# Peptides against a protein of PDB entry 3EFO: the designs that were tried, part 153

Target 1, 262 residues: chain A of PDB entry 3EFO
Amino acid sequence: SQLADLYKSCETDALINFFAKSAFKAVLHQPLKVIREILVNQTAHMLACYRKNCASPSAASQLILPDSMKVLPVYMNCLLKNCVLLSRPEISTDERAYQRQLVMTMGVADSQLFFYPQLLPIHTLDVKSTMLPAAVRCSESRLSEEGIFLLANGLHMFLWLGVSSPPELIQGIFNVPSFAHINTDMTLLPEVGNPYSQQLRMIMGIIQQKRPYSMKLTIVKQREQPEMVFRQFLVEDKGLYGGSSYVDFLCCVHKEICQLLN

## One batch from the design tools (peptide; made by RFdiffusion4, then SolubleMPNN)

Design b2_p19_3_s3 (from b2_p19_3, 7 letters changed)
Fold by OpenDDE base, seed 5:
Structure b2_p19_3_s3 (fold): chain B 262 residues (1-262), chain A 19 residues (1-19)
Amino acid sequence: as target 1 above (262 residues)
Amino acid sequence: STEESLQKLAEEMLEFMEK
């Protein structure tokens, strides 16, 4: 059907960009509660419509999505958890205005990365490979005390270090003997010159490529204060200032879909 | 690609919900 073809050809990144800009424009004229409800309802309705009109008959309790739409819920949750759509006094008006303006001017490629960052396990790097490590889910559950992770969202770049990060990697990246000796005030990695350092720098360069803004690097040690800022970018977790985990959001959407199909 | 990686992650979540 024409509708089925439409859903199959749907680019999720473009939809998220559209919804983000629409919501952020609506903030000027509509209550946040209404905007949030609309976004949740739209998500449920789109998916329900697909199931009703495009998918083969199946149990309403099953959430079967086409490949192009599988990532829609996760992006929608990230959008809902953005400070612009959160009604919390802890978030300054200036911060809301800033992020609103940023997203309003973002292209499709920029917005998808902004809402769902790349989180790369740097400790698994093969210095002999030119391939980027596979990204992991943006959740603290995917971090390890023995690991080193690079996070990037197109605006910020973080290098997170577990308290038990391998000393050889610490030496390779920072040219210091231990985790305790790492200076987190630096915004640039030292040019150590070994293969591991070069590989990491190459990866950072690839991530930076074609981004409109230069991402500032922040080095984060586990259990230090700056880690709290880093954790805000773990978008699948429960938000500090509100918003559901992705699991909770998905449960909510699934419930609404089932209700719509009954 | 980023999209492919996200699709895989989303699929894992969907599979979890269907169990």
Scores: peptide ipSAE 0.023, ipTM 0.610, DockQ to the pose 0.096
Fold by OpenDDE base, seed 3:
Structure b2_p19_3_s3 (fold): chain B 262 residues (1-262), chain A 19 residues (1-19)
Amino acid sequence: as target 1 above (262 residues)
Amino acid sequence: STEESLQKLAEEMLEFMEK
């Protein structure tokens, strides 16, 4: 159908960019609660409309997403979890204003990466490969105490180190004998010169080259205080300041869709 | 790609919700 073609041609990343900018503009003149409700409602309506007009008959209790919108909920949840749309006293007004302004100027590609970061398992690097490691889901469940992960969202870059990270990798990256010896105050990795270090630097370079903003590197040790900041970028998890997990959000959207179709 | 990974994730979640 013509409608189906329209949905198929619609790019999710463009939609997210639009919704983000619209919501962040609305923050200036509408209550946050209303904005959040609108976003959830719009998401449900779009998906319900597709199902009603384009999808094959199925049980109302099932959530069916078109290919173009399969990732819409996860991005929408990330948008809803952004500090700009959360009214918590722990978040400064300045931080909200800053992030709001940033997103208002972002292109489609920038906003996509901003809302859902890349999380790369660095401990799995093949020094002989020119390919980037496959990104993992932005959730604590995907981290491991034995792992090392690089997170980037276009503005920030984090190198997260598990408490049981392999000493060999630590030595390779930082030229120190153990986890305890890593200096988290550094913003640049040392030029150790071994293949692993070079590969990591190459990956970081590739990520940076594709972005308009220079990303500051933050070294994060598991179970140290700065890890709390890092965890805020694990967008699929439950938000510290009122944001839902991705699973919870999906359940919410599903419920609304069912209500719309009944 | 990241998009492909997210697509897979979405599909997994859909399967979960369809049960």
Scores: peptide ipSAE 0.024, ipTM 0.616, DockQ to the pose 0.122
Fold by OpenDDE base, seed 4:
Structure b2_p19_3_s3 (fold): chain B 262 residues (1-262), chain A 19 residues (1-19)
Amino acid sequence: as target 1 above (262 residues)
Amino acid sequence: STEESLQKLAEEMLEFMEK
């Protein structure tokens, strides 16, 4: 059907960009609660419409997503978890205003990265390979105390170090003997000059490429205070300020879809 | 790719919800 073809050709990244800009514009004139409800409703309606008109007969209790929309809920949840759509006193008005303005001018590619950060397990780097490590899901469950991860969302870059990260990697990156010796106040990696350091710098460079803004590097040690900021970018997890986990959000959407189809 | 990873995630979550 024409509708089925439409859904198959649907670009989730374009949709999220649209929804983001629409929502962020609406923030100026509508209550956040209403905006959030609209976003959830729109998501549910889109998916319900697909099931009603395109999907094979199936139980309404089953969530069926077209391939093009399989990732829509996760992005929508990321949008809902953005500080612009959260009314918390801990988030400054200036920060919300700043991010709102940024997103309003973002293209599809930029907004995609912005809402769902790239999280790379750099502790697995092969210095002989030019390939980037495969990104992992933005969840604490994907972190390892023995690992080192690079997170980037187009605006911020974090280098997260597990408390048990390999000393040899620490030495390679920071030229210090241990985790405890890492200075988290630095915003630039030292030029150690070994292959691992060079590879990491290359990766960081690649990530920075084609981004309109220079990402400031923040070095984060696990279990230190700055990690709390880092965790806000683990968008699949439950947000500190009331944002739902992806699982919870998906459940919510599923329930709404079922209601629409009953 | 990120998209591939997210698709995998979505599938996993769907399976979870179907249980």
Scores: peptide ipSAE 0.024, ipTM 0.626, DockQ to the pose 0.123
Fold by OpenDDE base, seed 2:
Structure b2_p19_3_s3 (fold): chain B 262 residues (1-262), chain A 19 residues (1-19)
Amino acid sequence: as target 1 above (262 residues)
Amino acid sequence: STEESLQKLAEEMLEFMEK
């Protein structure tokens, strides 16, 4: 069907960009609650419509999505969890305004990375390889107390260190003997000159490449107060300021779809 | 890669939504 063809050709990245800009424009004229409800409803309607009109008879009861739409819900949840769409006193008006303006000018590629950050397990680096480590899902469940992770969303870069991070990696990256000696006030990694340091710097360089904004590096130690800021970028988890986990969001969307189809 | 991670997520999402 014509609708099926449309959905098959749909680009999720473009849709997210569109929804983001539309929502961020709407915040000037509509309550946040209404905007969030609209986004959830639109997501449910789109998925329900596809299921109803595009699913094969044999799979009519199943929500089978084309590959391009499979990631739509996760990005939509990320959009909903953005500070611009949250009304919490902990979020300054200036920060909200700044983020809104940034997104309003973002292209499709930039907005994709912005809403769903890249999270890389640095502790798994092969110093002999030029390949980037495989990104992991943005959730605390993917972190390890023994691990070191780099997170980037095109605007911010975080280096998260577990409390039990390998001392050899700490020495290699920071040139200090232990986790306790790491200075979290630093915004630049030292040029230690060993393979680990060089590889990490290379990765950071690749991530920064072709991004329109320079990402400031923030060092984050597990179980320290600043980790709370980092956790906000773990977009699949429950938000600190009212955002739902991805699982909770999926449950909500699924319920809505069922209501639309029954 | 990020793409692979997202693909896995999408698959998990699909399975979840079909329950």
Scores: peptide ipSAE 0.021, ipTM 0.602, DockQ to the pose 0.122

Design b2_p19_3_s4 (from b2_p19_3, 8 letters changed)
Fold by OpenDDE base, seed 4:
Structure b2_p19_3_s4 (fold): chain B 262 residues (1-262), chain A 19 residues (1-19)
Amino acid sequence: as target 1 above (262 residues)
Amino acid sequence: SLEAALQALAEEMLEFMEA
């Protein structure tokens, strides 16, 4: 059907950009609660509409989504977890205003990265490889106490270090003997000059080159206070300030879909 | 790819909830 073709051709990243800008415009005139509800409802409606109008009769009982829309919920959840749409006193008005303005000017690619950060396991880097490490899902479950991860969302860059990070890598990156010696106040990595350090800097450079904004590097040690800030970017997890985990969000959306179809 | 993984997760979760 024509409708089915439309859904199949739908660009999820464009939709996220649209929803983000629409929501961030609406915050000026509508309560956050209402905006959040609208976003959830719209997500459910879109998916329900597809199922109702595009699903084959043989698969009517199953929610079959086009490939492009399968990832829509995760991005929508990320949008909902953004500080602009969170009504928490812990979030300053200035920060919300700042991020709102940023997103309002973002292109499709930028907004996608902004809402769902790139999380890279750099502890397993092959220094001989020219390829970027494969990104992992933004969840604590994907972190390792023995690992080192680089997170970037186009505005911020974090280097997260597990408490049991390999001393060799620590030495290679920071030129210090142990995890305890790492200075988290630094915003630049030292030029150690070994292949691993060079590769890491190269990766960081590649990430930065693709973004319109200069990302400040924050070094985060596991189990230290600044890690809380880092965890806010693990968007698939439950948010510190009331955001749902991806799983919980899916459940919520599913319930709404059922209500719409039933 | 990350996209593929996310899609798989979405499908898995949806299937689980529909069961």
Scores: peptide ipSAE 0.021, ipTM 0.590, DockQ to the pose 0.148
Fold by OpenDDE base, seed 2:
Structure b2_p19_3_s4 (fold): chain B 262 residues (1-262), chain A 19 residues (1-19)
Amino acid sequence: as target 1 above (262 residues)
Amino acid sequence: SLEAALQALAEEMLEFMEA
């Protein structure tokens, strides 16, 4: 799809793929602390070099960042927050091993999507449009209680429903009268057959297209226990297992940059 | 669009670095 093509052309995606595989390989023979420090330092170093060599006084008014660096920090934070690089006893060795192996075999496009999921506000869908809705940033702040969002990372697909989701959309998607009637044990959306349902299914199909794995669909109701799993994919937020929010990460990187430039 | 979201992110990053 057009979105997939966009990411494939991004140099940042290649860098993230490289760093991810390098880091995940290094986990086998280096302490996690060291690996994490290296990743942060590399991020800071790259940005510092850019600022030193490329930043012009006019850059304050115009985004002149190279394509390779525009979104590098957010991806790096996502990488740092991956369970493979977290030293938490709550994360099983099997889970770390599993995700490590997955990433080690991922292409550039796959790893990009894996580390930074697509979050689509499907409640804004125009049933007459063939275009995917614009993705929003992966943060709880971008969700709304009145909204319905589809999240996909190439391995998992989540349909998140706000507690105040429009009944008409609920009816359209699930053929039930209200939020309370939605069965979250479903792994497939019903074929309701209305335009909205058809479009949503189409979107899901597009997202699934060209992905190496069939994404399992999980229906998530806001404020229910399974939402906690979903929230882990809101990668810009603070992680459950000690991962920094994107803002906090930027602060950390900024400090490192200042140290490098001083 | 996803591109727009990424652009916004980049802008935010730039603003943060320049402050």
Scores: peptide ipSAE 0.022, ipTM 0.627, DockQ to the pose 0.123; fails the geometry check
Fold by OpenDDE base, seed 5:
Structure b2_p19_3_s4 (fold): chain B 262 residues (1-262), chain A 19 residues (1-19)
Amino acid sequence: as target 1 above (262 residues)
Amino acid sequence: SLEAALQALAEEMLEFMEA
């Protein structure tokens, strides 16, 4: 009963912060391979333990998790895919050191957003609504060629534009007639002054609120070279440097859970 | 907004793992 209550009260954001800092500290004295293995094992063990000890008999065959833990695997995968924990020659030592230092000082809220960015469908904005659009999962599969998306991870902000983005929205945001006319070298949106532009700026402002760093805006056109940088933040997808997709990670974790419960 | 996405993710995760 106490264990069940403990699991039910677990906060995924706090857990990921703990695991991130623990792992990043361990990098100084443990091989990356070992650290990654530990993280995978911990994920599997936590989920298996909950299922075994907290699930009702009727749910013995199912993995029912409290809401606060349901997203733990995706965060763990994001952590595992972070450059600090990847042993790839393409990743510079300086970059690893930099990100390690950043995360080691991050609070719970900051690390949550850092590992799993907020991806907002800007093309669905209702100028009459005061609510932020519902975030979508950070995967290419959730993007649309006809869409415009804002991505933020607390450090960087990207405005991604599909090749078939609505011209009226492009004009509303950039005051240019078409997708081709958008200057991706700009780091600030023009103050067009229409309701849509104002709403977008408001959203960007809200996202920037309570963040310790001012996020630089990068405008990204679909199918252009800079999009590759943007895609690195689609954390549920397969990483460029060998990181697993979320689906692949789930398969791995599921296999481990089954083994633990046998 | 993020919470909604995470909730959807959680539901899909459970479905995937229970299938």
Scores: peptide ipSAE 0.023, ipTM 0.646, DockQ to the pose 0.121; fails the geometry check
Fold by OpenDDE base, seed 3:
Structure b2_p19_3_s4 (fold): chain B 262 residues (1-262), chain A 19 residues (1-19)
Amino acid sequence: as target 1 above (262 residues)
Amino acid sequence: SLEAALQALAEEMLEFMEA
């Protein structure tokens, strides 16, 4: 059907960019609560419509997502968790305005990375490989106290260090003997000159390539105050400012879809 | 690709919800 073709041709990255810009424009003249409700409803309606008109008959209790839109809920939740759509006193007006403006001028490719960051397990690097490590889910559950992770969203870059991260890697990256000796005020990694350091720098370079903005590096130690900022980018987790976890969001969307199909 | 990985993730989550 013509409708089915539309869904098959749907580019989720373009959709999320559109929804983001639309929502971020709407914040100027509509309440945030309304905007959030619209986004959830739109998500549910789109998926419900697909099931009704394009998918094979199935139980209403089942959430079926078309291949082209399977990632839509992920990004929609990330959008809903963005500071622009959250009314919390902890978020400054300037920060909201800044991020709003950034997204309003952001390209389709950039918005994907912005809403769902790359989280790379740096502690698993193969110094003999030129391939980037496989990204892990943006959740605290995927972090390890023994691990080192690089997070990038096109605007910010974080190097997160577990409290029990290997001293050998710490020395390799920072040229210091232990976790406690790492200076988190640095914005540049030292040029230690060993293969691991070079590999990490290469990875950082690759991530920075083709990005319109220079990502400032922030070193984050686990259990230190700056980690709270880092955790905001773990978009699958429950938000500090009232945003739902991805699981909770999916449950919400599923419930809404079921209601629409009754 | 990142998209493929996210799709797999979404599928995993859906399976979790349907289980």
Scores: peptide ipSAE 0.025, ipTM 0.661, DockQ to the pose 0.122

Design b2_p19_4_s1 (from b2_p19_4, 11 letters changed)
Fold by OpenDDE base, seed 1:
Structure b2_p19_4_s1 (fold): chain B 262 residues (1-262), chain A 19 residues (1-19)
Amino acid sequence: as target 1 above (262 residues)
Amino acid sequence: LKVVSERREGDAWLIDLEE
């Protein structure tokens, strides 16, 4: 059917970019609550239409999406959790205005990375390989105390180190003997010169390539205060300012779809 | 509810939800 073909051809990243810009434009004329409701409703309606007209019958406990939209919910939740759409007093008007303007000028690729960061397990790097490590889901559940992770969203870059990260990797990256010796005030990695350090720098360079903004590097130690800032970029988790986890959002969308189809 | 599994089935993406 034409409708089925439409869903197959859908570019979710472009759709999210459109929704983001539309919503961020609307904040100037409409209440935030209304905008959030519209976004959720639009998501539910699109998916309800698919379920009704395109999807095969399935269990009520299953959420059914077009394969092309498999990441729509997670990105939509990230959009909803953005400070521009939150009415929290802890968020300054300046910050809201800043991020609004940033997104309004972002292309599809930029907004995709902005709303859902890349989280790379660099502790698994093979120094003999030129391939980038596969990104993991942006959730605390995917972190490991023994691991080292690089997070980037096009504006910020974080190097997160577990409390039990391998000393040999610490030495390789920072040229210090242990986790405790790492200086988190650094914004640049030292040029140690070993294969692991070089590969990490290469990866960072690749991530920075073709990005409109230079990403500042922040070194983050697990269980230290600055980790709280890092955790805000784990977008699938519950937000600090009341934003839903990905799972919670899925449940919300599922419920609304069911209501629409009843 | 929690996500139990996610998978592709044909042209659809299925997410199994469980309370």
Scores: peptide ipSAE 0.538, ipTM 0.927, DockQ to the pose 0.858
Fold by OpenDDE base, seed 5:
Structure b2_p19_4_s1 (fold): chain B 262 residues (1-262), chain A 19 residues (1-19)
Amino acid sequence: as target 1 above (262 residues)
Amino acid sequence: LKVVSERREGDAWLIDLEE
């Protein structure tokens, strides 16, 4: 059917870009609560329509999406959790205005990365490979105390180090003997010159490539105070200011879909 | 509810939810 073809051809990243800009424009004329409700309703309606008209019969306990939209819920949740759409007094008007303007001018690729950061397990790097490591889901559950992760969202770049990061990697990246010796005040990695260091720098370069803004690097040690800032970019987790986790949002959407179809 | 599993089935993406 034409409808089925439409869902198959749907570009989720473009759709999220549209929803983001539409919502952020609406902020000037509509209450935030209404905007959030509209976004949730639109998500539920789209998926309910798919389930009703396009999808094969499935169990009531299953959420079914077109494969092309499998990441729609996670992106939508990230949008809903953005400071522009949150009604929290802790968020300054200036911050809201800043992020609103940023997103309003973002292309599809930029907004995709902005709402859902790239999180790379660089401790798994093969220095002989030209391939980037596969990104992991942006959740604390995907981090490890033994790991080193690079996070980027097009505006910020973080290098997160677990408390039990391999000493050989620490030496390779920072040219220091241990985790404790790493200086987190630096905004640039030292040019150590070994293959691992060069590979990491190459990866950082690739991530930075064709991005409109230069991403400042922040070194983050696990369990130190600055880690809290980093954790805000783990967008699938529960938000600092009351935003839902990805799982909670899925449950919410599922409930709404069921209500629409019953 | 919690997510039990996620998988592709044909042109659809299925997410199993359980209480």
Scores: peptide ipSAE 0.536, ipTM 0.927, DockQ to the pose 0.895
Fold by OpenDDE base, seed 3:
Structure b2_p19_4_s1 (fold): chain B 262 residues (1-262), chain A 19 residues (1-19)
Amino acid sequence: as target 1 above (262 residues)
Amino acid sequence: LKVVSERREGDAWLIDLEE
């Protein structure tokens, strides 16, 4: 059917970009609550339509999406959790204005990365491989106290270090003997010169490549105060300022779809 | 509800939800 073909051809990243810009434009003349409701409603309606007209019969407890939109919910949740759409006093007007303007000028690829960061387990690096490590989902559950992770969203880059990070990797990256010796005030990695260090630098370079903004590196130690900032980029987790986890959002969308179809 | 599993079936993506 024409409708089925439409869903199959859907470019979710472009759709997210559109929704983001539309929502951020609407912030100027509509209440945030209304904007959020519209976004959720639009998401539910699109998916309800698919379920009704295109999808094979499925269990009521199962959420069904076109494959092309498999990441739509997670990105929509990220959009909803963005500071521009949150009315919390802890978020400054300046910060909202800044991020609003940034997104309004972003292309499709930029906005995709912005809303859902890359989180790379660099502790698993194979120095003999030219391939980047596979990104993990942006959730605390995917972190490891023994791991080292690189997070990038096109604007910021974080190097997160678990409290039990391997000393050999710490030495390889920072040329210091232990986790405690890492200086988190640095914004550049030292040029240690070993294969692991070089590989990490290469990865960072690839991530930075063709991005419109230079990403400042922030080194974050697990359980230190600055980790709180880092955790805000774990977008699948529950937001600090009232945002839902990915799972919570899925449940919300599912419920709304059921209401639309029943 | 919690997510139990996610998988592709043909042109569809399925997410199993459980309370």
Scores: peptide ipSAE 0.552, ipTM 0.929, DockQ to the pose 0.881
Fold by OpenDDE base, seed 4:
Structure b2_p19_4_s1 (fold): chain B 262 residues (1-262), chain A 19 residues (1-19)
Amino acid sequence: as target 1 above (262 residues)
Amino acid sequence: LKVVSERREGDAWLIDLEE
């Protein structure tokens, strides 16, 4: 069907970009609550239409999306959890304005990365490989106390170190003997010069490539205060300021779809 | 509710949800 073909051809990243810009424009004239409701409603309507007209019958407990939109919910949730759309006093007007302006000028690729960061398991690096490690889902559940992760969203770059991260890697990256010796005030990695360090630098360079802004590096130790900032970028988790987890959002969308179809 | 599984079936992406 024509509708089925439409869903197959859907560019979810472009759609998210559109929704983001539309929503961020709307904040000037509409209450945040209304904007959020509209976004959820639009998501539900799109998916309800698919379920009704394109999808095969399935169990009531099953959420059905076109494959092209498999990441739509997670990105939509990220959008909803963006500070621009959150009505929290902890978020300054200036910060909202700043991020709003940034997103309003972002292309599709930039906004994609902005809303859903890359989270790379650096501790799994193969120094003999030129391939980047596969990104993991942006959730605390995917972190490991024994791991080292690099997170980037086009604006910020974080190097997160687990409390039990391998001393060998710590030495390789920072040229210090242990986790405790890492100086988190550093914004640049030392030039250690070993293969692992060089590989990490290369990866960071690749991530930085073609990004419109230079990402400042923040070194984060697990269980230290700066980790709280880092955790805000684990977008699939429950937000600190009232945002839903990915799972919660899926459930919300699913319920709304069911309501629309019943 | 929690996500039990996610999978592709043809042109569809299926997410199983349960409490």
Scores: peptide ipSAE 0.540, ipTM 0.927, DockQ to the pose 0.871

